Peptides against a protein of PDB entry 5VVV. Designs and how they scored, part 236

Target 1, 276 residues: chain A of PDB entry 5VVV
Amino acid sequence: FLCGVVEGFYGRPWVMEQRKELFRRLQKWELNTYLYAPKDDYKHRMFWREMYSVEEAEQLMTLISAAREYEIEFIYAISPGLDITFSNPKEVSTLKRKLDQVSQFGCRSFALLFDDIDHNMCAADKEVFSSFAHAQVSITNEIYQYLGEPETFLFCPTEYCGTFCYPNVSQSPYLRTVGEKLLPGIEVLWTGPKVVSKEIPVESIEEVSKIIKRAPVIWDNIHANDYDQKRLFLGPYKGRSTELIPRLKGVLTNPNCEFEANYVAIHTLATWYKSN
Target 2, 276 residues: chain A of PDB entry 5VVV as posed
Amino acid sequence: FLCGVVEGFYGRPWVMEQRKELFRRLQKWELNTYLYAPKDDYKHRMFWREMYSVEEAEQLMTLISAAREYEIEFIYAISPGLDITFSNPKEVSTLKRKLDQVSQFGCRSFALLFDNIDHNMCAADKEVFSSFAHAQVSITNEIYQYLGEPETFLFCPTEYCGTFCYPNVSQSPYLRTVGEKLLPGIEVLWTGPKVVSKEIPVESIEEVSKIIKRAPVIWDNIHANDYDQKRLFLGPYKGRSTELIPRLKGVLTNPNCEFEANYVAIHTLATWYKSN

## One batch from the design tools (peptide; made by RFdiffusion4, then SolubleMPNN)

Design b2_p30_4_s2 (from b2_p30_4, 11 letters changed)
Fold by OpenDDE base, seed 4:
Structure b2_p30_4_s2 (fold): chain B 276 residues (1-276), chain A 30 residues (1-30)
Amino acid sequence: as target 1 above (276 residues)
Amino acid sequence: MEKEKLEYAKKNESYWTDEEIDEIDKKLLS
């Protein structure tokens, strides 16, 4: 069971010292996972093709080493979906080389994120892939196999919540393709019925699990505030029954952008997780 | 409402398989 934090918000990423402090807090609270997915890391998303510089590499190596020291699984995410051409072998090779670089930093766990992108493929991809889901699954499976089938590999669908599914969760052709064609060792990220789910009903997890043919990992935006600068939710982790725990592969909270605001969010997640 | 959703779906052809597009087209004609 993956339980911890995703740094997955828009806005100023946490500094390396904050991330190390996070790992210390996670270990202390018996949480086990950190997903590196800061939307405004230029080399994570907008410039995903760009290799890390020597200085950036040293920072990431230090961060990954710190995660290991605190027994926190460091998952490196990349979000190529803004402008990748899935059918272009050079793009696939560029993605492979980027993940090879991160593997050299000592990373062993990875994620491919296709959240918050256009649903339309380019003309070249339309000639090769039957659908957008087929393109995403193809590259994800290829990368997963190329990396030697890592123990932890995550996929974030473009339809990552109930409100983004067309026509709905149980009838989504996109999620059906993901469920049927995504390799079984790849985990699927999900935010619940909404992007920011006040509640995640058990029935909603059973519904999505059926179509994706696996238990999801919850990317939990309950404490996210990047979408509303006036919002600061300092309340406890709530609206998630403990009956979800046996039906999930994990829960990763995507908390407030303000690092120090997250004590309650992360601590109450840990309490929730231990209550099972 | 249903027709508008199907018309929207059809505009996003890359979202669907050719078989699914054919099913959408059949529903739009019905």
Scores: peptide ipSAE 0.027, ipTM 0.595, DockQ to the pose 0.016; fails the geometry check
Fold by OpenDDE base, seed 2:
Structure b2_p30_4_s2 (fold): chain B 276 residues (1-276), chain A 30 residues (1-30)
Amino acid sequence: as target 1 above (276 residues)
Amino acid sequence: MEKEKLEYAKKNESYWTDEEIDEIDKKLLS
């Protein structure tokens, strides 16, 4: 069971010292996972093709080493979906080289994220793939196999919550393709009924699990505040029955952008997880 | 953390409203 934090918000990323303090807190609270997915890290998303500099490499190596010191699984995410051509072997090779670099930093767990992107394939991809889901699954499976089938590999679908599913969760051709074609060792991220889900009903997890053919990892936006710069969510983790725990592969909270605001959010997630 | 944000969080709901959530969904689907 993966339980911890995704740094998955838009806005100013956490500094390395905040991330190290997070790992210390996670260990202390018996949480086990950090997903590196800061949207405004240029080399994570907008400039995903760009290799890390020597200085950035040293920082990431230090961060990954710190996660290991605190027994926290460091998952490196990349979001190539803004402008990748899935059918282009050069793009696939560029993605491979980027993940090879991160593997050299000592990273062993990875994620491919296809959240918050246009649903339209380019003309070249339409000639090769029968749907957007087929393109995403193809590259995800290829990268997963290329990396030697790492123990933890995550996929974030473009239809990552109930409101994004067309026509709905149980009938989505996109999620059906993900369920049928994504290799069984790859975990699927899910956010619940909405982008921010006040509640995640057990029935909603049973519905999505059926179509994706696996228990999801929750990307939980209950404390996410990047949608309104005036808001801070200082309340406890709530609206999730403990009956979800045996039906999930994990829960990763995407909390407030302000690192110091997250004490209650993360601590109460840990309390929830240990209450099962 | 800005003092104004902390004061806002103490005075207002500690979670999104249903209306705010529906606006977020709409914004990200557009």
Scores: peptide ipSAE 0.560, ipTM 0.873, DockQ to the pose 0.378
Fold by OpenDDE base, seed 3:
Structure b2_p30_4_s2 (fold): chain B 276 residues (1-276), chain A 30 residues (1-30)
Amino acid sequence: as target 1 above (276 residues)
Amino acid sequence: MEKEKLEYAKKNESYWTDEEIDEIDKKLLS
């Protein structure tokens, strides 16, 4: 069971010292996972093709080493979906090379994120792939196999919540393709019925699990505030039955952008996780 | 996230009612 934090917000990423302090807090609270997915990290999303500099590499190596010291699984995410051509072997090779670099930093767990991107494939991809889901699954499976089938590999679908599913969760052709064709060792990220789900009903997890043919990892935006700079959500982790725990592969909270505001958010997640 | 998700939602108008689009537009202008 993956339980911890995703740094998955828009806005100023946490500094390396905050991330190390997070790992210490996670270990202390018997949480086990950190997903590196800061949307405004230039080399994570907008410039995903660009290799890390020597200085950036040293920082990431130090961060990954610190996660290991605190027994926290460091998952490196990349979001190539803004401008990748899925059918282009050079793009696939560029993605492989980027993940090879991160593997050299000591990372062993990875995620491919296709959240918050246009649903339209380019002309070249439309000639090769039957749908956007087929393109995403193809590259994700290829990368997963190329990396030697790592123990933890995550996929974030473009339809990552109930409100993004057409016509709905149980009938989504996109999620059906993901469920049927995504390799079984790849985990699927999900935010619940909404992007910011006040509640995640058990029935909603049973519904999505059926179509994706696996228990999801919750990307939980309950404490996210990157969408409203006036919002600071200091409340406890709530609106999730403990009956979800046996029906999930994990829960990763995407908390407030303000690092110090997250004590209650993360601590109450840990309490929730231990309550089963 | 919400503004970009609202912009993303707006790009996918087929997923929203006219009332939901109007609420999205009001939030984007706020």
Scores: peptide ipSAE 0.025, ipTM 0.560, DockQ to the pose 0.037; fails the geometry check
Fold by OpenDDE base, seed 5:
Structure b2_p30_4_s2 (fold): chain B 276 residues (1-276), chain A 30 residues (1-30)
Amino acid sequence: as target 1 above (276 residues)
Amino acid sequence: MEKEKLEYAKKNESYWTDEEIDEIDKKLLS
């Protein structure tokens, strides 16, 4: 069970010292996972093709080493979906080289994110792939196999919540393709019925689990505040029955951008996780 | 943490409203 934090918000990323303090807190609270997905890391999303500089590499190596020191699984995410041509072998090779660089930093766990992108394939991809889901699954499977089938590999679908599913969760051709064609060792990220789910009913997890043919990892936006920079969500982790725990592969909270605001959110997630 | 942001957070619920959530979903679907 993956339980911890995703740094997955827009806005100023946490500094390295905050991330190290996070790992210390996660260990102390018997949480085990950190997903690196800061939207404002230019080399994570907008410039995903660009290699890390020497200085950026040293920082990431230090961060990954710190995660290991605190027995926290460091998952590196990349979001190539803004402008990747899935059918282009050069693009796939560029993605491989980028993940090879991160693997050299000592990273062993990875995520491919296809959240917050246009559903339209380019003309070249339409000639090769039957659907956008087929293109995404193809590259995800290829990358997963290329990396030697790492123990933890995550996929974020473009339909990552109930409201994004066309026509709905149980009938989505996209999620059906993901469920049928995504290799079984790859985990699927899900935010619940909505992008920010106030509640995540057990039945909603049973529905999505059926179509994706696996238990999801919750990317939990209950404390996410990047949508309104004036808001702070200081309340406890709530609206999730403990009956979800045996039905999930994990829960990763995407909390407030302000690191110091997240004490209650993360601590109460840990209390929730231990209550089962 | 900015003082104004903390004061704003104290005046509002510690969670998104259902209306705000629906606006987030709508914005990301557009």
Scores: peptide ipSAE 0.582, ipTM 0.886, DockQ to the pose 0.363

Design b2_p30_4_s3 (from b2_p30_4, 12 letters changed)
Fold by OpenDDE base, seed 5:
Structure b2_p30_4_s3 (fold): chain B 276 residues (1-276), chain A 30 residues (1-30)
Amino acid sequence: as target 1 above (276 residues)
Amino acid sequence: DLEEKLKFAAENESYWTDEEIDEIDERLKK
């Protein structure tokens, strides 16, 4: 069970010292996972093709080493979906080289994110792939296999919540393709019925699990505040029955951008996790 | 700043409202 934090917000990323403090807190609270997915890391999303500089590499190596010191699984995410041509072997090779670089930093766990992108494939991809889901699954499977089938590999679908499913969760051709064609060792991220889910009913998890043919990892936006910079969410982790725990592969909270504001959010997630 | 955000958080709901959540969904779905 993956339980911890995703740094998955827009806005100023946490500094390295905050991330190290996070790892210490996660260990102390018996949480085990950190997903690196800061939207404003240019080399994570907008410039995903660009290799890390020597200085950036040293920072990431230090961060990954710190995660290991605190027995926290460090998952590196990349979001190539803004402008990748899935059918272009050069693009696939570029993605491979980028993930090879991160693997050399000591990273062993990875995620491919296809959230917050246009559903339209380019003309070249339309000639090769039957659907956007087929294109995403193809590259995800290829990358997963190329990396030697790492123990933890995550996929974030474009339809990552109930409201994004067309026509709905149980009938989505996109999620059906993901469920049928995504290799079984790859985990699927899900935010619940909505992008920010006040409640995640057990029945909603059973529904999505059926179509994706696996238990999801919750990307939990209950405390995410990047949608309005004036807001801070200081309340406890709530609206999730402990009955979800045996039905999930994990929960990763995407909390407030302000690192210091997240004590209650993360601590109460840990209490929730241990209550089962 | 953080102090202003903390004041705002103390005066408002500790979570997104249902209306705000729906607006987020609509914004990100496009």
Scores: peptide ipSAE 0.598, ipTM 0.915, DockQ to the pose 0.383
Fold by OpenDDE base, seed 4:
Structure b2_p30_4_s3 (fold): chain B 276 residues (1-276), chain A 30 residues (1-30)
Amino acid sequence: as target 1 above (276 residues)
Amino acid sequence: DLEEKLKFAAENESYWTDEEIDEIDERLKK
């Protein structure tokens, strides 16, 4: 069971010292996972093709080493979906090289994120793939296999919540393709019925699990505040029955952008997780 | 400012409202 934090918000990423402090807190609270997915890391998303500089590499190596020191699984995410051409072998090779670089930093766990992108493929991809889901699954499977089938590999679908599914969760051709074609060793991220889910009913998890043919990892936006800069969410982790735990592969909270505000959010997630 | 946000948070709901959540979904849904 993956339990911890995803740094997955838009806005100023956490500094390295904050991330190290996070790992210390996660260990202390018996959480086990950090997903590196800061949307405003240029080389994570907007410039995903660009290799890390020497200085950036040193920082990431230090961060990954710190995660290991605190027995936190460091998952490196990349979000190529803004402008990748899935059918282009050069694009696939570029993605492979980027993940090879991160592997050299000591990273062993990875994620491919296709959240917050256009649902339309480019013309070249439409000639090769039957659907957007087929394109995403193809590259994800290829990358997963290329990396030697790492123990932890995550996929974030474009339809990552109930409201984004067309026509709905149980009838989504996109999620059906993901479920049927995504290799079984790849985990699927899900935010619940909505982008920000006040509640995640057990039935909603059973529904999505059926179509994706696996238990999801919750990307939990309950405390995510990047949608309005005025908001800060200091309340406890709630609206998730402990009955979800045996039905999930994990929970990664995407909390407030303000690192200092997340004590309650993360601590209460840990309490929830241990209550099972 | 973090202090201003903390004050605002103390005076407002500790979570998104259902209306705000729906607005977020509508905004992010492509």
Scores: peptide ipSAE 0.613, ipTM 0.911, DockQ to the pose 0.371
Fold by OpenDDE base, seed 1:
Structure b2_p30_4_s3 (fold): chain B 276 residues (1-276), chain A 30 residues (1-30)
Amino acid sequence: as target 1 above (276 residues)
Amino acid sequence: DLEEKLKFAAENESYWTDEEIDEIDERLKK
């Protein structure tokens, strides 16, 4: 069971010292996972093709080493979906080289994210792939196999919540393709019925699990505040029955952008997780 | 700043409202 934090918000990323303090807190609270997915890291999303510099590499190596010191699984995410041409072997090779570089930093767990992107494929991809889901699954499976089938590999679908599913969760051709064709060792991220789910009913998890043919990992936006910079969410983790725990592969909370504000959010997630 | 956000949080709901959540969904779905 993956339980911890995703740094997955838009806005100023956490500094390295905040991330190290997070790992210490996660260990202390018996949480086990950190997903590196800061939207405003240029080399994570907008400039995903660009290799890390020597200085950036040293920082990431230090961060990954710190996660290991605190027994926290460090998952490196990349979001190539803004402008990748899935059918172009040069693009696939560029993605492979980027993940090879991160593997050299000591990273062993990875994620491919296709959230918050246009649903339209380019003309070249339309000639090769029957749908956007087919293109995403193809590259995800290829990367997963290329990396030697790492123990933890995550996929974030473009339809990552109930409200984004067309026509709905149980009838989505996109999610059906993901469920049928995504390799079984790849985990699927999900935010619940909505982008920010006030509640995540057990029945909603059973519904999505059926179509994706696996238990999801919750990307939990209950404390996410990047949608309005004036908001700050200091309340406890709530609206999730403990009956979800045996029906999930994990929960990763995407909390407030302000690192110092997340004590209650993360601590109460840990209490929830340990209550089963 | 953080102090202003903390003051605002003390005066407002500690979570998104259902209306705000629906607005977020509509904004990100487009």
Scores: peptide ipSAE 0.619, ipTM 0.919, DockQ to the pose 0.383
Fold by OpenDDE base, seed 3:
Structure b2_p30_4_s3 (fold): chain B 276 residues (1-276), chain A 30 residues (1-30)
Amino acid sequence: as target 1 above (276 residues)
Amino acid sequence: DLEEKLKFAAENESYWTDEEIDEIDERLKK
């Protein structure tokens, strides 16, 4: 069971010292996972093709080493979906080289994120793939196999919550393709019925699990405040029955952008996880 | 300002409202 934090918000990323402090807190609270997915890391999303510089590499190596020191699984995410041509072998090779670099930093766990992108494929991809889901699954499977089938590999679908599913969760052709074609060792990220889910009913997890043919990992936006700069969420982790725990592969909270505001959010997630 | 955010958090709902959540969904679907 993956339990911890995703740094997945828009806005100023946490500094390296905050991330190291996070790992110490996660260990102390018996949480086990950190997903690196800061939207404002240009080399994570907008310029995903660009290799890390020597200085950036040293920072990431130090961060990954710190995660290991605190027994926290460091998952590196990349979001190529803004402008990747799925059918272009050069694009696939570029993605492979980028993930090879991160592997050299000591990273062993990875995520491919296709959240917050247009559903339309380019003309070249439409000639090769039957649907957007087929294109995403194809590259995800290829990368997963190329990396030697790492123990933890995550996929974030474009339809990552109930409200984004067309026509709905149980009838989504996109999620059906993901469920049928995504290799079984790849985990699927899900935010619940909505982008920010006030509640995540057990029945909603049973519904999505059926179509994706696996238990999801929750990307939990309950404390995410990047949607409005005026908001700050200091309340406990709530609206999730402990009955979800045996029905999930994990929970990663995407909390407030303000690092020190997250003490209650993360601590109460840990309490929830241990209450099962 | 963090103090202003803390004040706002003390005076308002500690979570997104159902209406705000729906607005977020609608914004991110486009």
Scores: peptide ipSAE 0.638, ipTM 0.920, DockQ to the pose 0.384

Design b2_p30_4_s4 (from b2_p30_4, 11 letters changed)
Fold by OpenDDE base, seed 4:
Structure b2_p30_4_s4 (fold): chain B 276 residues (1-276), chain A 30 residues (1-30)
Amino acid sequence: as target 1 above (276 residues)
Amino acid sequence: EEEEILKFAKENESYWTDEEIDEIDKRLLE
């Protein structure tokens, strides 16, 4: 069971010292996972093709080493979906090289994120793939296999919540393709019925699990505030029955952008997790 | 100290409203 934090918000990423402090807290609270997915890391999303510089590499290596020191699984995410051409072997090779670089930093767990992108493929991809889901699954499977089938590999679908599913969760051709074609060792991220889900009903998890043919990892936006930088969300992790735990592969909270605001969010997630 | 922080958080808890959540969903779907 993956339980911890995803740094997955838009806005100023946490500094390395904050991330190290996070790892200390995660270990103390017996959480086990950090997903590196800061949207405003240029080389994570907008410039995903660009290799890390020597200086950036040193920072990431230090961060990954710190995660290991605190027994936190460091998952490196990349979000190539803004402008990747899935059918272009050069793009695939570029993605491979980027993840090879991160592997050299000591990272062993990875994620491909296709959240918050256009649902339409480019013309070249439409000639090769039957659907956007087929394109995403193809590259994800290829990368997963290329990396030697890492123990932890995550996929964030474009339809990552109930409201994004067309026509709905149980009838989504996109999610059906993901469920049927995504290799079984790859986990699927999900935010619940909505992008920000006040509640995640058990029935909603059973529904999505059926179509994706696996238990999801919750990307939990309950405390996410990047949608309005004037807001700060305080309060316990709630609206999630502990009955979800045996039905999930994990929960990763995507909390407030302000690192200092997240003590309660993360602590109460840990309490929730331990209550199983 | 942890208990005081948790108490403070419960007394000052806030979350997105249902309306705001629906607006977020709509905005991100566009």
Scores: peptide ipSAE 0.656, ipTM 0.938, DockQ to the pose 0.840
Fold by OpenDDE base, seed 5:
Structure b2_p30_4_s4 (fold): chain B 276 residues (1-276), chain A 30 residues (1-30)
Amino acid sequence: as target 1 above (276 residues)
Amino acid sequence: EEEEILKFAKENESYWTDEEIDEIDKRLLE
């Protein structure tokens, strides 16, 4: 069971010292996972093709080493979906080289994120793939296999919550394709019925699990404030029955952008997790 | 100290409203 934090917000990323403090807290609270997915890391999303500089590499290596020191699984995410051409072998090769670089930093767990992108394929991809889901699954499977089928590999679908599913969760051709064609060793991220889910009913998890043919990992936006950084979301992790735990592969909270605001959010997630 | 922090947070809890959540969903679907 993956339990911890995703740094997945828009806005100023946490500094390395904050991330190290996070790992210390995660270990103390018996959580086990950190997903690196800061939207404003330019080399994570907007400039995903660009290799890390020597200085950036040293920072990431230090961060990955710190995660290991605290027995936290470091998952590196990349979001190529803004402008990748899925059918172009050069693009696939560029993605492979980027993830090879991160592998050299000591990273062993990875994620491909296709959240918050246009649902339309380019003309070249339409000639090769039957649907956007087919294109995404194809590259995800190829990358997963290329990396030697790492123990933890995550996929974030474009339809990552109930409200984004067309026509709905149980009838989504996109999620059906993901469920049928995504390799079984790849985990699927899900935010619940909505982008920010006030509640995540057990029945909603059963529904999505059926179509994706696996238990999802919750990307939990309950405390996410990047949509309005004038707000701070305080209070306990709630609206999630402990009956979800045996039905999930994990929960990663995407909390407030302000690192200092997240003590309660993360602590109460840990309490929730240990209460099962 | 931990108990006091947790108590304070519970007394001052805040979350997105249902309306705000629906607006977020709408904005990201555009």
Scores: peptide ipSAE 0.655, ipTM 0.937, DockQ to the pose 0.841
Fold by OpenDDE base, seed 2:
Structure b2_p30_4_s4 (fold): chain B 276 residues (1-276), chain A 30 residues (1-30)
Amino acid sequence: as target 1 above (276 residues)
Amino acid sequence: EEEEILKFAKENESYWTDEEIDEIDKRLLE
């Protein structure tokens, strides 16, 4: 069971010292996972093709080493979906080289994120793939196999919550393709009924699990405040029955952008997890 | 100190309203 934090918000990323402090807190609270997915890290999303500089490499190596020191699984995410051409072998090779670099930093767990992107494929991809889901699954499977089928590999769908599913969760052709074609060793991220889910009912997890043919990892936006930086969410982790735990592969909370605001959010997630 | 922080947070908890959540969904779908 993956339980911890995803740094998945828009806005100023956490600094390396904050991330190290996070790992210390995660260990103390018996959480086990950190997903690196800061939207405004340029080489994570907007400039995903660009290799890390020597200085950036040193920082990431230090961060990954710190996660290992605190027995936290460091998952490196990349979000190529803004402008990747899925059918272009050069794009696939560029993605492979980027993940090879991160593997050299000591990273062993990875994620491909296709959240917050246009549903339309380019003309070249439409000639090769029958749907957007087929394109995403193809590259995800290829990368997963290329990396030697790492123990932890995550996929974030474009339809990552109930409100984003067309026509709905149980009838989504996109999620059906993901469920049928995504290799079984790849985990699927899910956010719940909505982008910010006040509650995640057990029935909603059973519904999505059926179509994706696996238990999801929750990307939980209950404390996410990047939608309005004037808001801070200081309350406990709430609206998730412990009956979800045996039906999930994990929970990763995407909390407030302000690192200092997240004590209660993360601590109460840990309490929730340990209560099962 | 931990108990006091948790108590304070529980007494002052706030979350996105259902209306705000629906606006977020709408904004991200556009």
Scores: peptide ipSAE 0.643, ipTM 0.929, DockQ to the pose 0.788
Fold by OpenDDE base, seed 1:
Structure b2_p30_4_s4 (fold): chain B 276 residues (1-276), chain A 30 residues (1-30)
Amino acid sequence: as target 1 above (276 residues)
Amino acid sequence: EEEEILKFAKENESYWTDEEIDEIDKRLLE
């Protein structure tokens, strides 16, 4: 069971010292996972093709080593979906080289994110793939196998919540393709019925699990404030029955952008997890 | 200290409203 934090917000990423402090807190509270997915890391999303510099590599190696020291699984995410051509072997090779570099930093767990992107494929991809889901699954499976089938590999769908599913969760051709064609060792991220889910009913998890043919990992936006940084969410982790735990592969909270605001969010997630 | 922080947080808890959540969904779908 993956339980911890995703740094998955838009806005100023956390500094390396904040991330190390996070790992210390996660260990103390018996949480086990950190997903690196800051939207405003240019080399994570907008410039995903760009290799890390020597200086950036040293920082990431130090961060990954710190996660290991605190027994926290470090998952590196990349979001190539803004402008990748899925059918272009040069693009696939570029993605492989980027993840090879991160593997050299000591990273062993990875994620491919296709959230918050246009649903339209380019003309070249339409000639090769029958749908956007087929294109995403194809590259995800290829990368997963190329990396030697790592123990933890995550996929974030473009339809990552109930409201994004067309026509709905149980009838989505996109999610059906993901469920049928995504290799079984790859986990699927999900935010619940909505982008920010006030509640995540058990029945909603049973519904999505049926179509994706696996238990999801919750990307939990209950404390996410990047949609309006004038707001701070300081309340406890709430609206999730402990009956979800045996029906999930994990929960990763995407909390407030302000690192200092997240004490309660993370602590109460830990209490919730340990209560099962 | 931990108990005091948790108490303060519960006394001052706030979440996104249903209307705000629906607007977030709408904005990200556009």
Scores: peptide ipSAE 0.648, ipTM 0.929, DockQ to the pose 0.842

